# Ledger of designs, part 32: peptides against a protein of PDB entry 7MKK

Target 1, 71 residues: chain A of PDB entry 7MKK
Amino acid sequence: SMKEKVKAKLVEIRKFVPFIRRVRIDFQDTLSKVQGHRLDALVNLLDREDVSMSSLNKIEVIIDKLRTRFN

## One batch from the design tools (peptide; made by RFdiffusion4, then SolubleMPNN)

Design b2_p16_4_s3 (from b2_p16_4, 6 letters changed)
Fold by OpenDDE base, seed 1:
Structure b2_p16_4_s3 (fold): chain B 71 residues (1-71), chain A 16 residues (1-16)
Amino acid sequence: as target 1 above (71 residues)
Amino acid sequence: MKELEELLDELLKEEF
């Protein structure tokens, strides 16, 4: 079902939460306040269970951008 | 949910 697909995608994306938290800490002094707040918000978002497939696909693109820039 | 979509759209507009 779509619900099962969303749950599976959320589990896969949550594997990157430790990476996002590490970027937030390791680059805290070089990130703008806005960038730092956005990374915190991204982590908080991934703690939710009500995230749509559309949002999860956007988050995957954001994680890919973070990976390209920060490792 | 709208605030979340707005936040995601803002994150996507920023080139990290």
Scores: peptide ipSAE 0.058, ipTM 0.641, DockQ to the pose 0.128
Fold by OpenDDE base, seed 5:
Structure b2_p16_4_s3 (fold): chain B 71 residues (1-71), chain A 16 residues (1-16)
Amino acid sequence: as target 1 above (71 residues)
Amino acid sequence: MKELEELLDELLKEEF
């Protein structure tokens, strides 16, 4: 079902939460307040269970960009 | 660094 697909994708994306948190810490002194808040909001969004497939697709693109730029 | 700030704004501005 769509619900099962969303749940599976959310489980896979959550594996990158430690990486996002690490980027937030390692660059804390070089991030604007707004950028720091956006990274915090990204982590907080992934703690939710009611995230849409559309949102998860966008988050995947963001994580891929972060991985490309921040290793 | 301004470059890192600009990069994150470009990465995140459309989504947040």
Scores: peptide ipSAE 0.064, ipTM 0.656, DockQ to the pose 0.226; fails the geometry check
Fold by OpenDDE base, seed 4:
Structure b2_p16_4_s3 (fold): chain B 71 residues (1-71), chain A 16 residues (1-16)
Amino acid sequence: as target 1 above (71 residues)
Amino acid sequence: MKELEELLDELLKEEF
């Protein structure tokens, strides 16, 4: 079902939460306050269970951008 | 919920 696909995608995207948290910490002194708050908001969003498939697909693109810049 | 996700996408798109 779509619900099962969303749950599976959320599990896959959550594998990047440790990476996002690490970026937030490792670059804390170089990130603007706004950038830091956006990363915190991204982690908090991924802690939720009601994230849509469209949002998860967008978050995947965001994570790929973060990986390109910080990994 | 949707508003927060959209705002986050917009805000992150400007930075990366």
Scores: peptide ipSAE 0.068, ipTM 0.656, DockQ to the pose 0.131; fails the geometry check
Fold by OpenDDE base, seed 3:
Structure b2_p16_4_s3 (fold): chain B 71 residues (1-71), chain A 16 residues (1-16)
Amino acid sequence: as target 1 above (71 residues)
Amino acid sequence: MKELEELLDELLKEEF
C-alpha cells in the first residue's frame, strides 16, 4: 500500500539522522544561525511518524546536498 | 502538515 511505502521510505531516510546531527555539531562554528536552525528542524521533522511521501522525497534531496558538502 | 511543507520549502531555499 502507499502507507507501507511511506513507512519504508521513512525508515531509509532516518538512517541519515546521525549524520545530520553530526554535521550540526562538527560545523557549528562555520554554519550560519539560519543553517543551524534548519538542520535542527530537519532532525525534529524526521522524529515524526506523519511525514508525507512528498516531504520524504524533498528531504532526500536535502540529505544528498548535505552529503556532497559535508561527507 | 502544511507548516511542515513550508518548513521543507525554507530548508531548500538555500544550499547547505
Scores: peptide ipSAE 0.061, ipTM 0.647, DockQ to the pose 0.126

Design b2_p16_4_s4 (from b2_p16_4, 5 letters changed)
Fold by OpenDDE base, seed 3:
Structure b2_p16_4_s4 (fold): chain B 71 residues (1-71), chain A 16 residues (1-16)
Amino acid sequence: as target 1 above (71 residues)
Amino acid sequence: LDELLELLDELLEEEE
């Protein structure tokens, strides 16, 4: 079902939460307050269970961009 | 980073 697909995608995306948290900490001195706040908001969003497939696909693109910029 | 911030803003607006 679509619900099962969303749950599977959320499990895969959540594997990157430790990476996002690490970027937020390791680059805290170089990130603006706004950039830091947005990364915190992204982590908080991934703690939710009601995230849509559309949002999860956007989050995947965001993670790929973070990986390109921050290793 | 600017594109990343734009995508984050768009995402957060959709979840409100």
Scores: peptide ipSAE 0.246, ipTM 0.793, DockQ to the pose 0.759
Fold by OpenDDE base, seed 1:
Structure b2_p16_4_s4 (fold): chain B 71 residues (1-71), chain A 16 residues (1-16)
Amino acid sequence: as target 1 above (71 residues)
Amino acid sequence: LDELLELLDELLEEEE
């Protein structure tokens, strides 16, 4: 079902939460307050269970961009 | 980075 697909994708994306948290901490002094807040919001969003497939697809793109930039 | 921030803003607006 779509619900099962969403849950499976959320589990896969959540594997990158430690990475996002690490980027936020390691670059805290380089990031603007707004940039830091947006990364915190991304982590908080991934703690939710009611994230849509559309949002999860966007989050995947965001994570890929973070990985490219921050190793 | 600006593109990344724009994508984050769009994402957060959809979850409101």
Scores: peptide ipSAE 0.245, ipTM 0.792, DockQ to the pose 0.851
Fold by OpenDDE base, seed 5:
Structure b2_p16_4_s4 (fold): chain B 71 residues (1-71), chain A 16 residues (1-16)
Amino acid sequence: as target 1 above (71 residues)
Amino acid sequence: LDELLELLDELLEEEE
């Protein structure tokens, strides 16, 4: 079902939460307050269980951009 | 980072 696909994708995306937290900490002094706040909000969003498939697809793109920039 | 920030803003606005 669509619900099962959403749950499976959320499990895969949550594997990158430690990476996002590391980026937030390691670059805290170089990130603007707005950039830091947005990364915190992204982590908080991934703690939710009601995230849409559309949002999960956008989060994948965001994570890929973070990986390219921050290794 | 500007494009990344724009994508983050769009994402957060859709979840509110």
Scores: peptide ipSAE 0.248, ipTM 0.794, DockQ to the pose 0.890
Fold by OpenDDE base, seed 2:
Structure b2_p16_4_s4 (fold): chain B 71 residues (1-71), chain A 16 residues (1-16)
Amino acid sequence: as target 1 above (71 residues)
Amino acid sequence: LDELLELLDELLEEEE
């Protein structure tokens, strides 16, 4: 079902939560307060269970851009 | 980085 696909994608995306937290810490001195707050909000969003497939697809793009920029 | 911030803003606006 669509619900099962969303749950499976959320499980895969959550594997990058430790990476996002590490970026937030390692670059804390180079990030603006706004940039840091946005990364914190992204981590908090991934703790939710009611995230849409559209939002999960956008989060994948964001994570890929973070990976390209920060390693 | 500005593009990444824009994508984060768009995402957060959709989840509010």
Scores: peptide ipSAE 0.248, ipTM 0.794, DockQ to the pose 0.865

Design b2_p16_5_s1 (from b2_p16_5 with E1D E5N E6R E9D)
Fold by OpenDDE base, seed 1:
Structure b2_p16_5_s1 (fold): chain B 71 residues (1-71), chain A 16 residues (1-16)
Amino acid sequence: as target 1 above (71 residues)
Amino acid sequence: DEEENRMLDELLEELE
């Protein structure tokens, strides 16, 4: 079902939460305040159970971009 | 929600 797909995607995306937190900390002095706030908000969003597949697909792309830019 | 979508879209734009 769509619900099962969303749950599976959320489990996979949550594996990158430690990486996002690390980027936020390690680059805090070089990130803008707005960028830092958005990374904090992204981590908080991934703690929710009611995240849409559309949002999860965007987050997957964001993580790939973060990996390219921030290791 | 709309705020979540704006935040995600802004992050996508900044990371281009």
Scores: peptide ipSAE 0.770, ipTM 0.944, DockQ to the pose 0.884
Fold by OpenDDE base, seed 3:
Structure b2_p16_5_s1 (fold): chain B 71 residues (1-71), chain A 16 residues (1-16)
Amino acid sequence: as target 1 above (71 residues)
Amino acid sequence: DEEENRMLDELLEELE
């Protein structure tokens, strides 16, 4: 079902939460205050169970961009 | 929500 697909994708995306937290800390002096706040908000969002497939697809692209730039 | 979507869209734009 669509609900099962969303849950499966959320589980996979959550594997990158430690990486997002490390980017936020390790590059705190390079990131703007706004960028840092958005990364904090992104981590908080991934703690929720009601994240949409649309949001999860955006987050996947964000993680890929972060990996390219920061590791 | 709308705020969540805006935040994600802004992150995508900044990381281009």
Scores: peptide ipSAE 0.771, ipTM 0.944, DockQ to the pose 0.919
Fold by OpenDDE base, seed 5:
Formats: C-alpha cells, sequence, structure tokens
Structure b2_p16_5_s1 (fold): chain B 71 residues (1-71), chain A 16 residues (1-16)
C-alpha cells in the first residue's frame, strides 16, 4: 500500500538524520541562520510518523544535495 | 502541511 511505501521510505531517510545533524553543526558558521533553522526543522520533521511521500521525496533530493556539497 | 512544503522547497532552491 501507499502507507507501507511511505513507512519504508521514512525508515530509509531516517538513516541520514545523523548526517543532516552533522552538516548543521559542522557548517553552522558558513550556513545562513535561515538555512540552519531549516536543517533543524528538517531533522524534527523526520521524527514524525505523518510525513507525506511528496515531502520524503523532496527530503531525499535535499540529502543528495547536502552529500554533494558537504560530503 | 503548507509550512513544511515551503521550508522544503526553499531548502531545495538554496541547495541548487
Amino acid sequence: as target 1 above (71 residues)
Amino acid sequence: DEEENRMLDELLEELE
């Protein structure tokens, strides 16, 4: 089901939470305050169970961009 | 929600 797909995607995306937190801290001085706040909000969002597939797909792209820029 | 979507879209734009 779509609900099962969302749950599976959320589990996979959550594996990158430590990376997002690391980027937020390690690059805090090079990120804008707004970018830092958005990364914090992103981590908080991934603690929820009610994240849409649309949001999870956006988050996957964000993670890929972060990996490209920040390792 | 709408705020979540705006935040994600803004992150995507800034990371281009």
Scores: peptide ipSAE 0.771, ipTM 0.944, DockQ to the pose 0.921
Fold by OpenDDE base, seed 2:
Structure b2_p16_5_s1 (fold): chain B 71 residues (1-71), chain A 16 residues (1-16)
Amino acid sequence: as target 1 above (71 residues)
Amino acid sequence: DEEENRMLDELLEELE
């Protein structure tokens, strides 16, 4: 079902939460205050159970871009 | 929600 697909995607994306937290900390002086706030908000969003597939797909692209830029 | 979507879209734009 779509609900099962969303749950599976959320489990996979949550594996990158430690990486996002490290980017936020390690590059805090390079990031703008707004960028830092958005990374904090992204981590908080991934703690929720009601995240849409559309949001999860955007988050996957964001993680790929963070990996390219920061490690 | 709209705020969540705006935040994600802004992050995508800044990381281009």
Scores: peptide ipSAE 0.770, ipTM 0.944, DockQ to the pose 0.886

Design b2_p16_5_s2 (from b2_p16_5 with E1D E2K E4D E9D)
Fold by OpenDDE base, seed 4:
Structure b2_p16_5_s2 (fold): chain B 71 residues (1-71), chain A 16 residues (1-16)
Amino acid sequence: as target 1 above (71 residues)
Amino acid sequence: DKEDEEMLDELLEELE
């Protein structure tokens, strides 16, 4: 079902939470306060169970961009 | 929610 697909994708995306947390910490001095806040909000969003497939697809692209820039 | 979607869109724009 779509619900099962969302749950599976959420599990996969959550594997990158440690990476997002490291970017937030390691680059804190180079990130704006707003960028730092958005990364914190992104981590908090991934702790939720009610994230949509559309949001998870955006988050996947964000993670790929973060990997390109920061690792 | 709407705020979460706006935050994600802003991150996508900033990371272009």
Scores: peptide ipSAE 0.785, ipTM 0.946, DockQ to the pose 0.883
Fold by OpenDDE base, seed 1:
Structure b2_p16_5_s2 (fold): chain B 71 residues (1-71), chain A 16 residues (1-16)
Amino acid sequence: as target 1 above (71 residues)
Amino acid sequence: DKEDEEMLDELLEELE
């Protein structure tokens, strides 16, 4: 079902939460306050169970861009 | 929610 697909994608995306947290900490002094806040908000969003497939697809692209820039 | 979607769109724009 769509619900099962969302849950499976959320489990896969959550594997990158430690990476996002690390980017937020390691680059805190070079990030703007708003960028730091958005990374914190992204991690908090991934702690939820009501994330849409649309949001998860955006988050996947964000993670790929973060990986390219920061590791 | 709408705020979460706006935050994600802003992150996508900043990371272009």
Scores: peptide ipSAE 0.785, ipTM 0.946, DockQ to the pose 0.875
Fold by OpenDDE base, seed 2:
Structure b2_p16_5_s2 (fold): chain B 71 residues (1-71), chain A 16 residues (1-16)
Amino acid sequence: as target 1 above (71 residues)
Amino acid sequence: DKEDEEMLDELLEELE
C-alpha cells in the first residue's frame, strides 16, 4: 500500500539522521543561525510518523545536497 | 504541516 511505501521510505531516510546531526555540529560556525535551526527542525521532523511521501522525497534531495557540500 | 513544507523548500533553495 501507499502507507507501507511511506513507512519503508521513512526507515531508509532515518539512516541519515546521524549524518545530518554531524553536519549541524561540525559546520555550526560556518552555518547561519537560520540554517542551523532548519537542520534541527529537519531532524525533529524525521522523528515523527506522519511524514508525507512528498516531504520524504524533498528530504532525500536535501541529504544528497548536504553530502555534496559537506563531504 | 505547512510550516514543515516551507522549511523544506527553504533548505532546498539554500542548497542550490
Scores: peptide ipSAE 0.785, ipTM 0.946, DockQ to the pose 0.884
Fold by OpenDDE base, seed 3:
Parts: structure tokens; C-alpha cells; sequence
Structure b2_p16_5_s2 (fold): chain B 71 residues (1-71), chain A 16 residues (1-16)
């Protein structure tokens, strides 16, 4: 079902939570306060179970961009 | 929610 696909995608995206937390800490002094806050909010969003497929697809692109810029 | 979607869109824009 679509619900099962969303849950599977969420499990895969959650594997990158440690990476997002690491970027937030290691680059805290080079990130703007707003960027730091948004990374914190992104981690908090991934702790939820009601995340849409649209949001998860956006988060996948964000993670790819973070990897390109920060390691 | 709407706030979460706006935050994601802003992150996407800043990382372009």
C-alpha cells in the first residue's frame, strides 16, 4: 500500500539522522542561526510517524545536498 | 504540517 511505502521510505531516510546531527554540530560556527535551527527542525520532523511521501522526497534531496557540501 | 513544508522548501532553496 502507499502507507507501507511511506513507512519504508521513512525507515531509509532515518538512517541519515546521525549525519544531519553531525553537520549541525561540526559546522555550527559556519552555519547561520536560521540554517542551524532548520537542521534541528529537520531531525525533529524525522522522529514523527506522520511524515508524507512528498516531505520524505524533499528530505532525500536535502540530504544529498548536505552530503555534497559537508562530506 | 504547513510549517514543516515551508522549512523544507527553505532548506532546499538555501542548499541550491
Amino acid sequence: as target 1 above (71 residues)
Amino acid sequence: DKEDEEMLDELLEELE
Scores: peptide ipSAE 0.785, ipTM 0.946, DockQ to the pose 0.879

Design b2_p16_5_s3 (from b2_p16_5 with E1M E6K M7Q E9D)
Fold by OpenDDE base, seed 4:
Structure b2_p16_5_s3 (fold): chain B 71 residues (1-71), chain A 16 residues (1-16)
Amino acid sequence: as target 1 above (71 residues)
Amino acid sequence: MEEEEKQLDELLEELE
């Protein structure tokens, strides 16, 4: 079902939470306060169980862009 | 939720 697909994708995307937290800390002095706040909001969103497939797709794109810039 | 989704959209736009 769509609900099962969302749950499976959420499990996969949550594997990148340590990376996102690492970017947030290692680049804290380079990131704007606003960018730091948005990364914190992204991590908080991934702690939820009610995340949409649309949001998970956006987060996947964000992770790929963060990997390109910061790793 | 709504504010977190807004922050997600704004973060995506900054990374474009």
Scores: peptide ipSAE 0.644, ipTM 0.914, DockQ to the pose 0.742
Fold by OpenDDE base, seed 2:
Structure b2_p16_5_s3 (fold): chain B 71 residues (1-71), chain A 16 residues (1-16)
Amino acid sequence: as target 1 above (71 residues)
Amino acid sequence: MEEEEKQLDELLEELE
């Protein structure tokens, strides 16, 4: 079902939470206060169970861009 | 959730 696909995608994307937290800490002096707040909001969104497939796909693109820029 | 989705969209735009 769509609900099962969302749950599976959420489990896969949650594997990157330690990486996002590390980017937020290691680059805190390089990131703007606004960028830092947006990364905190992204992590908080991944702690939820009601995240949409649209949001999970956006987060996947963000993770790929963060990897390219920061590691 | 609407505010976290807004922050997600703004972060995506800044990383483009």
Scores: peptide ipSAE 0.642, ipTM 0.914, DockQ to the pose 0.749
Fold by OpenDDE base, seed 3:
Structure b2_p16_5_s3 (fold): chain B 71 residues (1-71), chain A 16 residues (1-16)
Amino acid sequence: as target 1 above (71 residues)
Amino acid sequence: MEEEEKQLDELLEELE
């Protein structure tokens, strides 16, 4: 079902939470306060169970961009 | 939820 697809994608995207937290800490002096706050909000969103497929697709793009810039 | 989704959209735009 669509709900099963969302749950499966959420499990896969949650594997990157340690990486996002690391970017937030390791680059804290380079990131603006606003960028840091947005990364914190992204992590908080992934702790939820009611995340949409649209939001998970956006987070996947963000992770790929963060990997290109920071690792 | 709505504020976290707004912060997600703004982060996506800044990383484009």
Scores: peptide ipSAE 0.641, ipTM 0.914, DockQ to the pose 0.732
Fold by OpenDDE base, seed 1:
Structure b2_p16_5_s3 (fold): chain B 71 residues (1-71), chain A 16 residues (1-16)
Amino acid sequence: as target 1 above (71 residues)
Amino acid sequence: MEEEEKQLDELLEELE
């Protein structure tokens, strides 16, 4: 079902939460306050169980861009 | 959730 697909995608995307938290901490002094707040909001969204497939697909793109810039 | 979705969209746009 769509619900099962969302749950599976959420489990996969949550594997990157430690990386996102690390980017937020390691680059805190070089990130704007707004960028830091947006990264905190992204992590908070991944702690939820009611996240849409659209949002999970956006987060996947963000993770790929963060990996290119910060890893 | 709505504010977190807004912050997600703004973060995505900034990273483009």
Scores: peptide ipSAE 0.641, ipTM 0.914, DockQ to the pose 0.731

Design b2_p16_5_s4 (from b2_p16_5, 6 letters changed)
Fold by OpenDDE base, seed 3:
Structure b2_p16_5_s4 (fold): chain B 71 residues (1-71), chain A 16 residues (1-16)
Amino acid sequence: as target 1 above (71 residues)
Amino acid sequence: MKKEEEELDELLKELE
């Protein structure tokens, strides 16, 4: 079902939470305050159980861009 | 939820 697909994708995307937290800390002096706040909001979204497939797809793109720029 | 989704959309835009 669509619900099962969302749950499966959420489990996979949550594997990158430690990486996002690392970017937030290691580059805190380089990132603007607003960029840091938005990374915190992204992590907070991934702690929820009601995240949409649309949001998970956006987060996947963000992770790929963060990996290219920061590691 | 909605506020966090708005911040997600802005973050995506900044990284484009």
Scores: peptide ipSAE 0.690, ipTM 0.923, DockQ to the pose 0.741
Fold by OpenDDE base, seed 1:
Structure b2_p16_5_s4 (fold): chain B 71 residues (1-71), chain A 16 residues (1-16)
Amino acid sequence: as target 1 above (71 residues)
Amino acid sequence: MKKEEEELDELLKELE
């Protein structure tokens, strides 16, 4: 079902939460305040159980871009 | 939810 697909995607994307938190901390002094806030919002969104597949797909793209820029 | 989704969209846009 779509619910099962969302749950599986959420489990996979949550594996990158430690990386996102690390980017937020390690680059805190070089990131703008708004960029730091948006990274915090992304992590908070992944702590929820009601995240859409659309949001999870966006987060996957963001993670790939963060990996390219921040290691 | 809505606010976090708005921040997600803005973050995605900045990373383009």
Scores: peptide ipSAE 0.691, ipTM 0.923, DockQ to the pose 0.742
Fold by OpenDDE base, seed 2:
Structure b2_p16_5_s4 (fold): chain B 71 residues (1-71), chain A 16 residues (1-16)
Amino acid sequence: as target 1 above (71 residues)
Amino acid sequence: MKKEEEELDELLKELE
């Protein structure tokens, strides 16, 4: 079902939460205050159980861009 | 949710 697909994607994307938190901390002086706030919002969204597939797909793109830019 | 989704969209735009 779509609900099962969302749950599976959420489990996979949550594996990157430690990486996102590390980017937020290690680059805090390079990031704007607004960019830092948006990374915090992204992590907070991944702590929820009601995240949409659309949001999870956006987060996957963001993670790929963060990996390219920061490590 | 709506606010966090708006911040997600803005973050995605900044990383383009």
Scores: peptide ipSAE 0.692, ipTM 0.923, DockQ to the pose 0.758
Fold by OpenDDE base, seed 5:
Structure b2_p16_5_s4 (fold): chain B 71 residues (1-71), chain A 16 residues (1-16)
Amino acid sequence: as target 1 above (71 residues)
Amino acid sequence: MKKEEEELDELLKELE
């Protein structure tokens, strides 16, 4: 079902939470306050169980962009 | 939820 697909995607995307938190901390002084806040919001969203597939797909793109810029 | 999704959308735009 779509609900099962969302749950599976959420499990996979959560594997990158440590990386996102690392970017947030290691680059805190080079990120704007608003960018830092948005990274915090992203992590908070991934702590929820009611995240949409649309949001998870956006987060995947964000992770790919962060990996390109921040390793 | 809605506010976090809005912040997600703005973050996505900034990373383009």
Scores: peptide ipSAE 0.692, ipTM 0.923, DockQ to the pose 0.744

Design b2_p16_6_s1 (from b2_p16_6, 7 letters changed)
Fold by OpenDDE base, seed 3:
Structure b2_p16_6_s1 (fold): chain B 71 residues (1-71), chain A 16 residues (1-16)
Amino acid sequence: as target 1 above (71 residues)
Amino acid sequence: MKELQELLDELLEEES
């Protein structure tokens, strides 16, 4: 079902939460305040269970960009 | 969720 697919995707994306938190801390002095806030918001969003597949796909792209830029 | 989604979209644009 779509619900099961979303849940599976969320589980996979959540594996990157430690990475996002690490970027936020390690580059705190390099990031602008707005960038830091957005990363915090991203982590908070991933704590939720009602995230859409569309949002999860966007988050995957964001994570890929973060990996390219920061690690 | 809308506010958070907007922040994600802005982050995506900034990192693109």
Scores: peptide ipSAE 0.163, ipTM 0.704, DockQ to the pose 0.130
Fold by OpenDDE base, seed 4:
Structure b2_p16_6_s1 (fold): chain B 71 residues (1-71), chain A 16 residues (1-16)
Amino acid sequence: as target 1 above (71 residues)
Amino acid sequence: MKELQELLDELLEEES
């Protein structure tokens, strides 16, 4: 079901939460205030259980860009 | 390709 697909996608994306947190801390002085706030909000969003598949797909793209920029 | 900040803004606008 779509619900099961969303749950599976969320589990996989959550594996990158520690990475996002590390980027936020390690580059805190380099990131703008806005960029830092956005990363905090991204982590908070991933704590929720009611994230849509469309949002999860966008988050996956964001994580790929973070990995490219910050290792 | 959209910049990281633009993608973050779009995502968070949808979830707000």
Scores: peptide ipSAE 0.208, ipTM 0.740, DockQ to the pose 0.659
Fold by OpenDDE base, seed 5:
Structure b2_p16_6_s1 (fold): chain B 71 residues (1-71), chain A 16 residues (1-16)
Amino acid sequence: as target 1 above (71 residues)
Amino acid sequence: MKELQELLDELLEEES
């Protein structure tokens, strides 16, 4: 079901939460206040259970961009 | 390619 697919995708995306947290902390001095706030909000979003597949797909793109920029 | 901040803004605007 779509619900099961969303849950599976969320589990996979959540594996990157530690990475996002590390980016937020390790690059805190180089991130703007807005960027830092956005990363915090991203982590908080991933702690929720009501994230849509559309949002999860967008988050995947964001994580790929983070990985490219922050390794 | 969209900038990271722009992508984050779009995502969080959608969820707000």
Scores: peptide ipSAE 0.214, ipTM 0.744, DockQ to the pose 0.667; fails the geometry check
Fold by OpenDDE base, seed 1:
Structure b2_p16_6_s1 (fold): chain B 71 residues (1-71), chain A 16 residues (1-16)
Amino acid sequence: as target 1 above (71 residues)
Amino acid sequence: MKELQELLDELLEEES
């Protein structure tokens, strides 16, 4: 079901939460206040259980960009 | 390609 697919995708995306947190901390002095806030919000979003598949797909793109830019 | 902040803005707007 779509619900099961969403849950599975969420589990996979959550594996990158530690990475996102490290980006936020390691680059805190370089990031703008807005950028830092956005990363915090991204982490908080991934703590939720009601994230749509559409949002998870967008988050995956964001994580790929973070990986490219921040190792 | 969209900039990171733009992507984050779009995402957070959608979830708000």
Scores: peptide ipSAE 0.208, ipTM 0.740, DockQ to the pose 0.664

Design b2_p16_6_s2 (from b2_p16_6, 7 letters changed)
Fold by OpenDDE base, seed 2:
Structure b2_p16_6_s2 (fold): chain B 71 residues (1-71), chain A 16 residues (1-16)
Amino acid sequence: as target 1 above (71 residues)
Amino acid sequence: MEELLKLLDELLKEEE
């Protein structure tokens, strides 16, 4: 079902939560307060179970951009 | 960084 696809995508995206937390910590001194706050909010969003497939696809693009910038 | 911030702002606004 669509609900099963959303749950599967959420499980895959949650594998990057440790990476996002690490970027937030390792680059804390170079990140602006706004950048740090947005990364914290992204982690908190991934703790939710009611995230849409549209939002999960946007989060995937954001993670790919983070990986490109922070190696 | 500006494009990434825009994408984060758009995402977070949709989930409010």
Scores: peptide ipSAE 0.374, ipTM 0.849, DockQ to the pose 0.812
Fold by OpenDDE base, seed 5:
Structure b2_p16_6_s2 (fold): chain B 71 residues (1-71), chain A 16 residues (1-16)
Amino acid sequence: as target 1 above (71 residues)
Amino acid sequence: MEELLKLLDELLKEEE
């Protein structure tokens, strides 16, 4: 079902939470306060169970941009 | 980074 697809994608995206947290810490001095706060909010969003497929697809794009820039 | 911030702001606004 769509619900099962959302759950599976959320599990896969959550594997990048340690990476997002690491970017937030390792680049804290080069990130603006706003950039740091938005990364913290992204991690908090990934703790939710009610994230839409649309939002999960946007989060994948965000993670790919983070990977390209930070590792 | 500005594009990434815009994407984060859009994402977070949609989940409010």
Scores: peptide ipSAE 0.375, ipTM 0.848, DockQ to the pose 0.834
Fold by OpenDDE base, seed 3:
Structure b2_p16_6_s2 (fold): chain B 71 residues (1-71), chain A 16 residues (1-16)
Amino acid sequence: as target 1 above (71 residues)
Amino acid sequence: MEELLKLLDELLKEEE
């Protein structure tokens, strides 16, 4: 079902939570206060179970941009 | 950096 696809994608995206937390810590002194707060909010969003497929697709693009810049 | 902030701001506004 669509619900099963959303749950499967959420499980895959959650594998990057440790990476997002690491970026937030390792680059804390180079990130603006706004950038740091937005990364914290992204981690908190991924703790939810009701995230839409649209939002998960946007989060994937954000993670790819983080990987390109910070790894 | 500005593009990443824009994408994060858009995402977080959609989940409010």
Scores: peptide ipSAE 0.372, ipTM 0.847, DockQ to the pose 0.838
Fold by OpenDDE base, seed 1:
Structure b2_p16_6_s2 (fold): chain B 71 residues (1-71), chain A 16 residues (1-16)
Amino acid sequence: as target 1 above (71 residues)
Amino acid sequence: MEELLKLLDELLKEEE
């Protein structure tokens, strides 16, 4: 079902939560307050169970951009 | 970074 696909995608995206948290900490002094708050909000969003497939696909693009920039 | 922030802002606005 669509619900099962969303759950599977959420499990895959959550594998990057430790990476996002590490970026937030390691670059804390170089990030603007806005940048830091947006990364914190992204982590908090991934703790939710009600994230849409549209949002999960956008989060994947965001993670790929973070990986390209922050290794 | 600006593009990434824009995408984050768009995402977070959709989840409100």
Scores: peptide ipSAE 0.376, ipTM 0.849, DockQ to the pose 0.800

